# Peptides against a protein of PDB entry 1IK9: the designs that were tried, part 97

Target 1, 211 residues: chain A of PDB entry 1IK9
Amino acid sequence: MERKISRIHLVSEPSITHFLQVSWEKTLESGFVITLTDGHSAWTGTVSESEISQEADDMAMEKGKYVGELRKALLSGAGPADVYTFNFSKESCYFFFEKNLKDVSFRLGSFNLEKVENPAEVIRELICYCLDTIAENQAKNEHLQKENERLLRDWNDVQGRFEKCVSAKEALETDLYKRFILVLNEKKTKIRSLHNKLLNAAQEREKDIKQ
Target 2, 207 residues: chain A of PDB entry 1IK9 as posed
Amino acid sequence: MERKISRIHLVSEPSITHFLQVSWEKTLESGFVITLTDGHSAWTGTVSESEISQEADDMAMEKGKYVGELRKALLSADVYTFNFSKESAYFFFEKNLKDVSFRLGSFNLEKVENPAEVIRELIAYALDTIAENQAKNEHLQKENERLLRDWNDVQGRFEKAVSAKEALETDLYKRFILVLNEKKTKIRSLHNKLLNAAQEREKDIKQ
Target 3, 195 residues: chain B of PDB entry 1IK9 as posed
Amino acid sequence: MERKISRIHLVSEPSITHFLQVSWEKTLESGFVITLTDGHSAWTGTVSESEISQEADDMAMEKGKYVGELRKALLSVYTFNFSKESAYFFFEKNLKDVSFRLGSFNLEKVENPAEVIRELIAYALDTIAENQAKNEHLQKENERLLRDWNDVQGRFEKAVSAKEALETDLYKRFILVLNEKKTKIRSLHNKLLNA

## One batch from the design tools (peptide; made by RFdiffusion4, then SolubleMPNN)

Design b2_p15_6_s1 (from b2_p15_6, 4 letters changed)
Fold by OpenDDE base, seed 4:
Structure b2_p15_6_s1 (fold): chain B 211 residues (1-211), chain C 211 residues (1-211), chain A 15 residues (1-15)
Amino acid sequence: as target 1 above (211 residues)
Amino acid sequence: as target 1 above (211 residues)
Amino acid sequence: SAPVPPASTISPASP
């Protein structure tokens, strides 16, 4: 089961933070349980897939698009504060919410809730879920941090090997050219020596012909 | 101000999860506020640095070591479940906790609490803190995840550059040797040609002398 | 450093 808790402010009680828990199986579209609390009282309602479908039809909205709006309204928490208005009557247990557009507000949906007999249990469970979520997120943070540190070490190791490879390539080129120049100069010297011997032999032959 | 919320079970109410909030400035040693709630009622007490010092002295424990035990008891949450026992009298507002060792349990500390007049506000604030902590941890998780993905890309990029550098080094060595062989063979051919010319010139001179 | 092949092992240019 998935769950999301959000802070909301009711139009009737703008100074009192309320908490809206939504819990669902697989998809929000299949229905959900909505729980509202002020930290003293709690109210819960089950919203079926059929009710979601009916509200979508009543709004003349495609069900998936409507569920997308429900997700934004009910799961986003303090999204951009003024996009959704929440209303609840404690007397009628009627919960409704509006989407505020620039020039128009419209009712996005409404649900009947029931007052929870044991609000303390609902509140305790809600706090437990928050603490579990904190612990899970902390464990994930620690894991990701250790993985970051590993990846950074591995990056530094490859970077250092790369720099050594670059330097070794340049050193290799320089060494090969130095060796090449030495051997070439030796061959050039030998060619010059042989040319001089040929010139001398030709000069000696020209002297021997000239007696 | 730092804060930690933990789940505890009271000896008097083992079936009811209680929440222990501890809040402090800078260090737990400088004093803290302790808040206990069952999700319906709340109790708060301020523990001063002097009270911590007195409890450490009464325990014949060094203050830093005592604060280390307080931190484990009060901040660890559900640590290894049986290491600390929590007791609270709602009538006397007396909170005390014991450290359980293998063969002995001893009172680690005790505090007087006061019943909060508006428990709903304390509970709302506690839930707000949990939700804020969840949001902060989620944002940190998303940041660390993006950083992991960046570091992995950067690692792959350097690795690919390293492999190209290795291949380029081997190719360079091979190319330089090929070029070197060509030029050396040209010089060797020229040396052989000059040597043959010298031998021929010597043979011609020997013929000219015999003639 | 790969040993520079001795000048003797440099194959004659193919004729």
Scores: peptide ipSAE 0.000, ipTM 0.836, DockQ to the pose 0.004; fails the geometry check
Fold by OpenDDE base, seed 5:
Structure b2_p15_6_s1 (fold): chain B 211 residues (1-211), chain C 211 residues (1-211), chain A 15 residues (1-15)
Amino acid sequence: as target 1 above (211 residues)
Amino acid sequence: as target 1 above (211 residues)
Amino acid sequence: SAPVPPASTISPASP
């Protein structure tokens, strides 16, 4: 079961923060349970897949688009307060919400809720869920932090190996050229020496022919 | 102001989850506010630095050690339930807690609480704090996730540059050796040719002298 | 450091 809790303000009680819990099994489209609380009283309602389909049809909206708008309204948390208006009558238990566009407001949905007999249980369960979510998020934060520290160490290791490889390549090239110049210069010197010996031998032969 | 909320079970009401909020300015040692709720009623008490010092003295415990034990008891959340026992009388508003060791239990602290007139406000504030903490932790999780993805990309980039550098070093060494062998072989061939010319010139001179 | 082969062992390429 997935769950989302949001802060809302009711038009009837703008000074009192209310909490809207929405819970569903797989998708919001398959139906959901809505729970409203003011921290003293609670109200609940079940919305079926058929009711969601009917509301989409009544709005002349494609079901997936309607569910997309429901998800924004009911799960956004304290989204920009000006986009969604929430209304609730404690007497009729009628809950409805509107989407405010720049030039037009329209009713996005409505639900009949039932007053919960034991609101303290619902409030305790809501607080428990918040504390579980905090614990899970903290564990995830600690895991991600440790992974960041690992990745940073691994990056520094590879970076240091890369810099050593660059320096080693340049040093190797320089050393190979130096060695090659030495050996080539020796061979050039030997060629010059042999050439001079040939010139001298030719000069001596020319002297021997001239007697 | 720092705040921690924990689930506790009272010995008087073991089937009902209670919530213990502790709030403090800088350190728990400087004093704190304790709030207990069952999701319907709330009780609050203020504990001063002087009261904490007095309780430490009465226990013959060093203040920092006592505060360390208070921190474990009151902030541990649902620690292993068997380590701390919580008791509360709704009639006397007397709250006390015990530390259970293997062979000995001892009273770790006690507080007089006052029943809150408007428990719904306290419960709403507690839920608000939980939702704020969830939002902050989610934002931190998203940040750390993005940083992990960045660090992984940066690691892959440096790793790919390192592998290219290794391959380029090996290729450079191989190419330089091949070029060196070619040029050295040319110089060796030229040395052999000059040496053969010297031998021929010496043989011709020996013929001319015998003639 | 791979031992640099002595410069003497560079045999002429056969013709």
Scores: peptide ipSAE 0.000, ipTM 0.835, DockQ to the pose 0.004; fails the geometry check
Fold by OpenDDE base, seed 1:
Structure b2_p15_6_s1 (fold): chain B 211 residues (1-211), chain C 211 residues (1-211), chain A 15 residues (1-15)
Amino acid sequence: as target 1 above (211 residues)
Amino acid sequence: as target 1 above (211 residues)
Amino acid sequence: SAPVPPASTISPASP
């Protein structure tokens, strides 16, 4: 089961933070459970896939688009720009929400809720879920932090090996050239010496022919 | 202000999860506020630095060690081994907790709480804090995940550059040796040719003298 | 890295 808790403000009680819990299996489209609480009372409603389909049809909206708007409204709360407005009557247990656009507001959905007999249990379970989510996220943060520190060490190690490889390549090239120049100069000196011996032998033969 | 919420079970109500909130400024030693709730009622108490010092003295415990045990008890709840036991009387508003060791249990601390007139407000604020903590931890998780993915890419890039550098060093060494062998063989061929010319010139001179 | 042989040991490959 997936679950999201958001803060909302009811139009009737704008100064009192309410909590909207939505729980669902696999997809919000397959149905969901809404739980509303003010920290003292709680109200719950189950919304079926058929009701979601009916609300989409009544809104003349394509079901996937409608579910997309439901997800934004119910899982994110009002949003940063009060894009969604929430209404609830404690007397009728009727919950509805509207999408506010620049020049138009329209009802996006409505649900009948039921007052929970033991709101304290629902509130405790809601707080438990929040604390579990905190613990899971903390464990994930600690894991990711350790992995980031590992990856940073590994990056620095490979970087240092790479720099040493670059320097070793340059040093190798320089050393090979120096060694080659030595050997080549020895061979050039031997060639010059042999040429001078040939020149001298030719000059001596020209003298011997001239007695 | 720092804050921690934990789940506890009271000895008097072991089936009902209670929530223990502890809030403090800078250090737990400087004093803290306890809030206890069952999701319907709430109780709050302020513990001063002087009370912490007195409780440490009454326990015949060094203050830093005592605060260390307070931190474990109050910020972690019972722990995985029920190392801490929590007691609360709703009638007297007296809260106390014990540390359970293998052969001994002892009271670690006790505080007078006061029943909150509007528990719903305290519960709402507690849920708000949980939701804020979830949002902050989610944002941190997303950041750490993005950094992890970046560091992994950067590691793979440097690793690939390092492998190319190793291969380029080996290729450079091989190519330099091949080039050097070519030039050296040319010089050796020239030396051999010059030696043969010297031998022929010497043989011709020896014929001219015998002639 | 194998030690690069001394300059004297750079024997040209025999043809």
Scores: peptide ipSAE 0.000, ipTM 0.836, DockQ to the pose 0.005; fails the geometry check
Fold by OpenDDE base, seed 3:
Structure b2_p15_6_s1 (fold): chain B 211 residues (1-211), chain C 211 residues (1-211), chain A 15 residues (1-15)
Amino acid sequence: as target 1 above (211 residues)
Amino acid sequence: as target 1 above (211 residues)
Amino acid sequence: SAPVPPASTISPASP
């Protein structure tokens, strides 16, 4: 079961933060349970897939688009406070919300809620869910932090190996060229020596012909 | 102001989850506000630095060690459920907690609380703090995730450059040796040619002397 | 032409 808790302000009670809990099994479009609380009283209602479909049809909106608007209204809480307005009558237990566009306000949805007999239990469960979510998120943060530190070490190790490889490549090229020049100079010296021996042998033969 | 909320079970009401909020300015040892709630009623008390010091002295415990035990009891919530026990009398508003060791239980601390007149406001503030903490932790998780993805890309890029550098070093060594062998073979061929010319010149001189 | 053995077997020239 998925659950989302958001803060809302009711038009009737703008100074009192209310909490809107939405819970669902797989998808919000398959139906959900809505719970409203002011920290003292609680109200709950179940919305079926058929009701969501009917509300989409009544709005002449495609179901997936309508569910997308429901998700923004009911799960985001007060987004930018000006887009969704929430209304609740404690007398009739009628909850409705409106989407406010620049020039047009329209009712997005409406639900009949029921007053919870034991609101303290619902409030305790809501706080428990918040504390569990905090603990899970903290554990995830600590895991991600340790992974970041690992990845940074691994990056520094590879970077240091890369720099050593670059330097070793340049050093290898330089050493191979130095060795190449030495051996070439030996062969050039031997070639020069053999040429000088040939010149001397030719000069000696010219002397032997001149007696 | 720092704040921590924990779940506790009272010995008097073991089936009802209670919430223990502790709030402090800088350090827990400088004093704190404690708030207890069952999701319907709330009780609050202020503990001064002098009271914490007196409780440490009464226990014959060094203040820093005592504050370390307070932190484990009051901020960890139910750690392993067997280490700290919480007691509260709604009649006397007396809250106390015990540390349970294998063979010894002892009172760690005790506070007089006051019943809050508007528990709904305290409960709303507590839920608000939980929701803010969830939002902050989620934002931190998303940041750390993006940083992990960046570090992983940067690691893969350096690793790929390193592998190319290793391969390029081996290829360079092989190419330089091939070029070296070619030039050496040319010089060896020239040396052999010059030696053959010297042998021929010596043989011609021996013929001219016999002639 | 026999492949000239690798540079490591280039004995230093004799005296």
Scores: peptide ipSAE 0.000, ipTM 0.834, DockQ to the pose 0.004; fails the geometry check

Design b2_p15_6_s2 (from b2_p15_6, 4 letters changed)
Fold by OpenDDE base, seed 5:
Structure b2_p15_6_s2 (fold): chain B 211 residues (1-211), chain C 211 residues (1-211), chain A 15 residues (1-15)
Amino acid sequence: as target 1 above (211 residues)
Amino acid sequence: as target 1 above (211 residues)
Amino acid sequence: PPPVPPASTIWPKSP
């Protein structure tokens, strides 16, 4: 079961933050349980997949688009743009919500709720879920932080090895060239020495022919 | 202001999860506000730094150690080892808690609370704080996840550059040695050729003398 | 240090 709790403001009670809990299995499209509370009273309703389909049909809206709007309305609360308006009558237990666009407002859906006899239990369970979610998110944060620190250490280690490899390549090239020049110069000196010996031998032979 | 909410079980009502909110400025030692709720009623008390000091003195406990025990008791709830037992009388509004050790149980502290006239407001504010904390922790999780993915990409990039540097170093060494051997062999061949020319010139001179 | 002779004098460019 998935769950989301949102803050909403009712048109009838704009000064009192209400909490809208939505619980569903796998997808919101399959139906959901909606719970409304003001921290004193609670109201709950179950919305079936058939009701969602009927509401989409009544609106002449494609079901996937309708469920997409339900998800925005019911799982995000009144977003920062007052796009969704929520209405609830405590007398009739009738909950309805509207989407406000620039040029048009329309009713997006409506649900009959039932007053919970023991609202304290619903409120305690809601707070428990919030505390569990906080603990889970904290554990995930600690895990991600430790992994981030590990990855940073691993990056620094490879970076240091890379810089050492670059320097070692340049040092190797320099050393190989220095050694090569030494050996090459020795061979060039030996070639010059042998060439001079050949010239001297030729000069001596030319002297021996001249008596 | 810092805040922590914990689940606790009261000895008087062990079947009902209570929520213990503690709010403080900078350190718990400077005093705190304690709020208890069962999701229907709420009770609040303010504990001063002087009261904390007095409780530590009455217990003959070093203040830092006492505050350390208060932090464990009040900010963690009854930990997994039932180390802390909480008691509250709704009639007297007297809250006290005990530390249970293997061989000894002792009262760690006690506070007078006052019944909140509008518990729904306290409960709504508590739920709001939980939802804000969830949102903050989610934003932090998303940030850490994005940073983790960035660090992993950066690691892979440096690792690939390092491997390329290793291969380029080995290839450079191999290429330099191959070229060196070629030039060195050419010089060795020239030395051998000049040496043979010297031997031939010496043999011809020895023939000319025998003539 | 004696000037390192240009690499061209050490390594004949492959034609």
Scores: peptide ipSAE 0.000, ipTM 0.822, DockQ to the pose 0.005
Fold by OpenDDE base, seed 4:
Parts: sequence; C-alpha cells; structure tokens
Structure b2_p15_6_s2 (fold): chain B 211 residues (1-211), chain C 211 residues (1-211), chain A 15 residues (1-15)
Amino acid sequence: as target 1 above (211 residues)
Amino acid sequence: as target 1 above (211 residues)
Amino acid sequence: PPPVPPASTIWPKSP
C-alpha cells in the first residue's frame, strides 16, 4: 500500500493546519482511503474506483485526466498557493475540493468522511509513518552519499591516470622524434662523408690520368 | 534549533506508541526541551544545562559521557530493544528513564513535565516538522541521485578518453617506429651503395695501375 | 602495452 501525507488549509479553518493522508493500492485510480486530521480529531473515508469513475463522468472529464487532477490535489498537497481549495464540514463530515483557475473555480471532487472514534491511534500511526519515511530517506541519503564519494574517488583515479597517459604520450613522441633526428643526422653525415670520398677518388684518378 | 522525534514505549503503556521530541540549541549539553505525546495528550519540559550538570554529578558520571548517554536514550529512540526503559506518570507528570545492562538497571535521568493545554497544536507542529524533514530528505535524495548520475557520466567520459589515450599512445609508437625504420633503411641502403661505389672505384684504380 | 623493443634494436649503435 502506498501512502502520502500532505498539509492543507481548510477554508473554514485557515489558521489550523490540517493533514490529509491518502493511501492506495498501486494506483490512485483503483480507489483510496482518505484521512483528515487537525491533530485532535480525525475523519476517514474510502473512495472506490466506481466513485472515481462516477465523479470523472459527472465532470465530463476523461478518467485518467481526472485521476491526474486528484493526484495533484490530494498527493502533492496544496502545491504553489491556492490552486486547490479544500473545504470540510465537521458537522456533515463532507469534504470537497475545488480547482481554482484564473477566472473560474470548479469542484473537483467530494467525499463523505466518517469521524474516527479513536483519533489518537490514527494520529500515532500517521506519526509512525512519518518517522519510518524519515528513517528510510536518511538511510537512502547515507547510501547515496557513500556512493557519491566512491564515484568521486573513482573519477579522480581515472582522471589522474588519463593525465599521466597524455603526458606520457607527449613525452614519448618528443623522445622518439629527438632520437630519430639524431640517428638520421648521423646517417646524413655518413652519406656526405662517403660522397666526399667518392669525389676525392674521382679527382685522384683524373690526376693519375693527366703524366 | 535542532530537533529529533523518536517513538518510545512507556512501561506503563506498552501498547501505546509514544513520541518523544527533543529540541536543543547546537548541543544537547546546553539544555533541551522535551515533549512527550501519545497523539492525544502532550507534555513538555525544559531541561537546563545546570540540571544536566547536576544529574551527571549525582550519577558520578563525567558530563560529556552523561550527555552521550542522554543522546543515545533521547535522540536515537529506543534503539535495539530494551537498552533504555522509559517511565512516565501522567498524574505527576514525572518522566524518568533507565539504562538496562545485563545484570543491572540504573536511572539515567528524570524530568518534571507539564501537561500542554493545547496538545493539538504541539501534535500539528510535530507532524509539520516530520513533513518538512521528509521534504528536505527527498530533495536531498533527488540531488544526490542527480549527482551520482553526473559522476557516473563523468567517470565514463574520462574512462573512455583514457582508453583512447592508451590506444593512441600505442598507435603513435608503432607508427613512429615504422616510419623511422623505413627512412633509416633508405639511408642504410644509400650508405651501402656509396660504399660499393668506393670499392669499385678502388678496384678500377688497381686495374689501371696493373695495366 | 607490448614491451617497447629495447632502443638498441631500433636505434643502430652509432658506429
């Protein structure tokens, strides 16, 4: 079962932060349990897949799009201020929410809730879920941090090996060229020397023919 | 101000999860505010640095060691089962906790709490803190995940560059040697040709003298 | 890397 808790403000009680818990199996479309609390009282309702389908039909909205709006309203909390307005009557246990657009507001959904007889148990379970989520997220953060440190070490190692490889390539090229030039110059000098010997031998032979 | 919430079990109410909130400025040694709740009622007390010092002295325990035990008891929650036992009387508002060792239990500390008049506000604030902590940890997780993905990409890039550098170094060495051998062999061939011309010239001169 | 053949093999000793 998946769960999301969000803080909301009710239009009737804007000074009192309320908490909206939504729990569902796999997808919000399959239905969900909604729980509202002010930290003293709690109210719960179950919304079926059929009710979601009916509300989508009543709105003339495609079911997937409607569920997408429910997800934004109920799971993201009141995102950037005032896109969704939440209303609840404690007397009727009637919960409804509206989407506020620039020039129009419209009812997105409505649920009949029931007052929980033991709100303390619901509140304790909600706090337990928050603490479990904190612990899981902390463990994940510690794991990701250690992995980041590993990846950074591994990056620094290969970077240092790469820089050494670049330098070694340039040094190799320079050394090979220097050595090549030396040996080539020696061979050029030997060729020049042998040419001079041939010229001298030819000049000596021309002198010997001239007696 | 730093804060930690932990779930605890009171010896008097083992079936009811309680929440222990501790809040402090910089260090637990400087004093703290302790808040206990069962999700319906709340109790709060302020513990001063002087009280911590007095309890450490009464225990004949070094203050830093005592604060270290307070940190384990009050901030880590009941870690592995039963090392710390928590007791609270709702009637007297007296909170005390014991450290359980294999053969002995001893009182670690005790605080007089006060019943909060508006427990719903304390509970709402506690839930808000949990939700804020969840949001912060989620944002940190997303950041660390993106950073891991970046570091992995950067590692793969430099690894690929390193492998290319190694291959390019080997190719350079091979190419330079091949080119060098070709030019060197040409020069060696020219030297041999010039030597043969010198030998032939000497042999021709020796024939001309014998003639 | 294959062992760089000793410089002596590729560089003829100067006579």
Scores: peptide ipSAE 0.000, ipTM 0.823, DockQ to the pose 0.005; fails the geometry check
Fold by OpenDDE base, seed 3:
Structure b2_p15_6_s2 (fold): chain B 211 residues (1-211), chain C 211 residues (1-211), chain A 15 residues (1-15)
Amino acid sequence: as target 1 above (211 residues)
Amino acid sequence: as target 1 above (211 residues)
Amino acid sequence: PPPVPPASTIWPKSP
């Protein structure tokens, strides 16, 4: 089961923050349980997949688009712009919400709720879920922090090895060229010595022929 | 102001999860506000730095050690072992907690609370704080995840450059040796050719002298 | 091609 709790402001009670809990199994379109609380009273209702489909059809809206609007209204709370307006009658237990556009507001959906007999249990369970979510998110954050510290160490280690490899490549090339020049100069000296011996032998032969 | 909300079980009502909120300015030792709720009623009390100091003195405990025990009891909730037992009388509004050791339990502290007239406001504010904490932790989690993904990319990039550098170093050494062998063999061939010319010139000179 | 002599035979050992 997935769950989202959001803050909403009711048009009838704009000074009192209400909490809207929505719970569903896999997808919001498969139906959901809605719970409303003011911290003293609670109201709940079940919305079926058939009701969601019927509301989409009545609006002449594609089901996936309609579910996308339900997700924005019911799971995000009052987004940064009051794009969604929430209304609730405590007398009728009728909850409805409107989408506000520039020049037109229209009812997006409505639900009949029932007053919960034991609101304290609903409120305690809601707080428990919040505390569990905080603990899970803290554990994830601590894990990600430790992993980031590990990745930074691993990056520094390979960076330092890379810099040493670059320097070692340049040093290798320089050393090999220096050694090659030494050996090549020895061979050039031997060639010059042998060439001079040939020239001297030729000059001595010319002297021996001249007697 | 810092705040911590924890779940506790009261000895008098072990089947009903209670919530213990502690709020303080900088350090728990400078005093704190304690709030208890069952999701229907709420109770609050203020504990001063002087009361904390007096309780530490009465226990013959060093203040920092005593504050360390308060932090474990009041901020961690019921830790994994029932090391701390919480008691509350709704009639007297007296809250006290015990530390349970193997062979002895002792009172660690006690507070007089007052029943809140508007518990719904306290409960709403508590839920608001939980939702704000969830939102902040989610934003931190998303940030750490993006940073983790960045660090992993940066690690893969430098690792790939390092592997290319290692291969390039080995290839450089191999190529330089091959080139050096070619030039060295040319010089060795020239030395052999010049040495053979010297031997032939010496043999011709010996023939000319016998002639 | 004649076998490439090992690098150790081409470079004089540093004394």
Scores: peptide ipSAE 0.000, ipTM 0.822, DockQ to the pose 0.004
Fold by OpenDDE base, seed 2:
Formats: structure tokens, sequence, C-alpha cells
Structure b2_p15_6_s2 (fold): chain B 211 residues (1-211), chain C 211 residues (1-211), chain A 15 residues (1-15)
């Protein structure tokens, strides 16, 4: 089961933060359970896949688009842009919400909720879920932080090896050129010496022919 | 202000999860506000720095050690090892907690709490704090995940450059040796050719002397 | 085999 808890403001009680819990299996499209609380009372309703399909059809909206709007309204709460307005009557237990566009507001959905007999249990379970979610997210943060520190160390190690490899390549090239220049200069000197010996031998032969 | 919310079980109501909120400024040592709730009722008390110091002295415990025990008891809840036991009387509004060691249990502290007139407000604020903490931790997780992905890309890029540098060093060494062997072999051939010319010139001179 | 560049171009002239 997946769950999202959001804070909402009701048009009837704008000074009292309400909490909207939505719970579903796999996809919101398959239906969901909605729970509303003010921290004292709680109200719960079930929305079936058939109701979602019917509401989408009644709106002449494609089901996937409609579920996309439900997800934005019910899982984000009133987003920071007040695009969604929530209404609830404690007397009728009727919950409805509207999408506010620049030039038009329209009802996005409505649900009959039942008043929960033991709201304290629902509130306790909701707080437990929040605390569990905090603990799970803290554990994920600690894991990601340790992995980040590992990757940073590994990056620094490879960077240091790379810099050493670049320097070692330049040093190798320089050392090889120096060593080879020495060996080539020895061979050039030997060639010059042998050439001079040949010139001297030719000059001596030309002297011996001239007697 | 710093805050921690924990779930606890009261000895008097072991089937009902209670929530223990502790709020403090900078350090728990400077005093704190404690709030207990069962999701229907709430009770609040203030613990001063002087009370903490007095309780530490009465226990003959160093203040820093005592605050360390308070932190474990009140901020972790009953840890998974049931080391801390919590007691509360709704009649007397007396809250006390014990540390359970293998061979001894002792009272670690006690507080008089006052019943909150509007528990729904305290509960709503507590849920708001949980939801804010979830949102903050989610934002941290998303940031750390993006940074982890960045560091992994950067590591792969440097690793690929390093491997190319190693291969380029080996290729450079091999290419330089091949080129140098060719040049050295040319010089060796020239030396051998000049040596043979000197030997032939000496042999011709020895023939001319015998003639 | 790639043409061996002439020995004069590969090696700096001895100072």
Amino acid sequence: as target 1 above (211 residues)
Amino acid sequence: as target 1 above (211 residues)
Amino acid sequence: PPPVPPASTIWPKSP
C-alpha cells in the first residue's frame, strides 16, 4: 500500500490546517482511501476505480489525465499556487475539491466521507507513518551521504593517479629522448672518426703514388 | 529551536502508542519543553536548566552524563532494547521514566505536565512538523542523489581519461623504441660499411707494397 | 609499415 499525507486548508475552516491522507494499491487509478483529520476528528471514504472512471467520463476527461489531476490535488495538497481548493462539510460529511484556473473554476471531484468513531487511533497511526517515513528518509540520507563521501574519495584517488600518469608520460618522453640523443651522438662520433680515417688513408695512398 | 518527536509506550497504556515531543534551544542541557499526546489529549511541561542540574546532583551524576541519558530516553523513545520505561498518570499529570539495567531499574527523571486545553492544535502542529521534516529530508535526498549521480559521472570520466593515459604512455614508449631502433640500425649499418671500406683499403695497400 | 620518417627529422640535431 502506498500513502501520502498532505496539509490542506478547507474553505470553511481556513485557519485550521487539515490533513488529507490518501492510500492506494499500486496506482491511484485503481481507487484509493481518503482520510481527513483536523487533529481531533477524522473522516474516511473509499473511492473505487469505477467512481474514478465515472467521474472522468462525466468530465469528458481521459482517465489518465483525470488521475493526473487527482494526484496533483490530493497528493500535493494545495500546492503553493492555490490551484486546488478544498471544501468539507462536517454536517453532511461531503468533501469536494475544485481546480482554479485563471478564467474558470471547476469541481474536480467529490467524496462522501464517514466520521471515524475513534479518531485518536487514526491520528496515532498517521503520526506513526510520518515518524516511520522520517526514519526511512534519514536512513536513505545517511546512506547517500556515505556513498557521496566514498565517490568523492574514489574520484580524488583516480584524479591523483591520472595526474601522476600525465606527468610520468611527459617524464618518460623526456628521459627517452635524452638517452637516445646520447647513444646517437656516440654513433655519429664513431661515423665521423671512421670517415676521417678513410680520408687519411686516401691521402697517404696519393702520396705513395707520387716517387 | 530544535525538536524531536518519538513514539513511546506507557506502562499504564501499553496498547496505545503515545508521542513524546521534546523541544529545546541549542542544547537539551539548557532545559526543554516536553509534550505528550495520545492523539486525543495532550500534556505539556517545561523542564528548566536548574531542574536538570538538581536532578543530576540528586542522582550524584555528572550533568553531561545525565543529559546524555535524558537524550537517549526522551529523543529516541523506548529504543528497540526497552532500556527506558515510561509512566504517566492522567489523573496526577505526573510523567516519570526509568532506566532498566540488567540488575537494577532507577528513575531517570520525572516531570509534572499540564493538560493542554486545545490538544487538536498541538496535534496539528506536531503533524505539520512531521510533514515539514519529511519534505526537508526528501529535498536532501534528491540533492544527494543528484550529487551522487554527478560524482559517478565525473569518476567514470576521469577513469576513462586515466585508462587512455596509461594506454597512451605504453603506446608512446613502444613507438619511441621502434623509431629509435630504426635510426640506430641505420647508424650501425653505416659504421659497418665504413669499417669494411677501411679493411679493403688496408688490404689494397698491403698488395701494392708486395708488388 | 608507415614510412619511417628520415632520421634527421626524428632526432634533434646534437647541440
Scores: peptide ipSAE 0.000, ipTM 0.822, DockQ to the pose 0.005; fails the geometry check

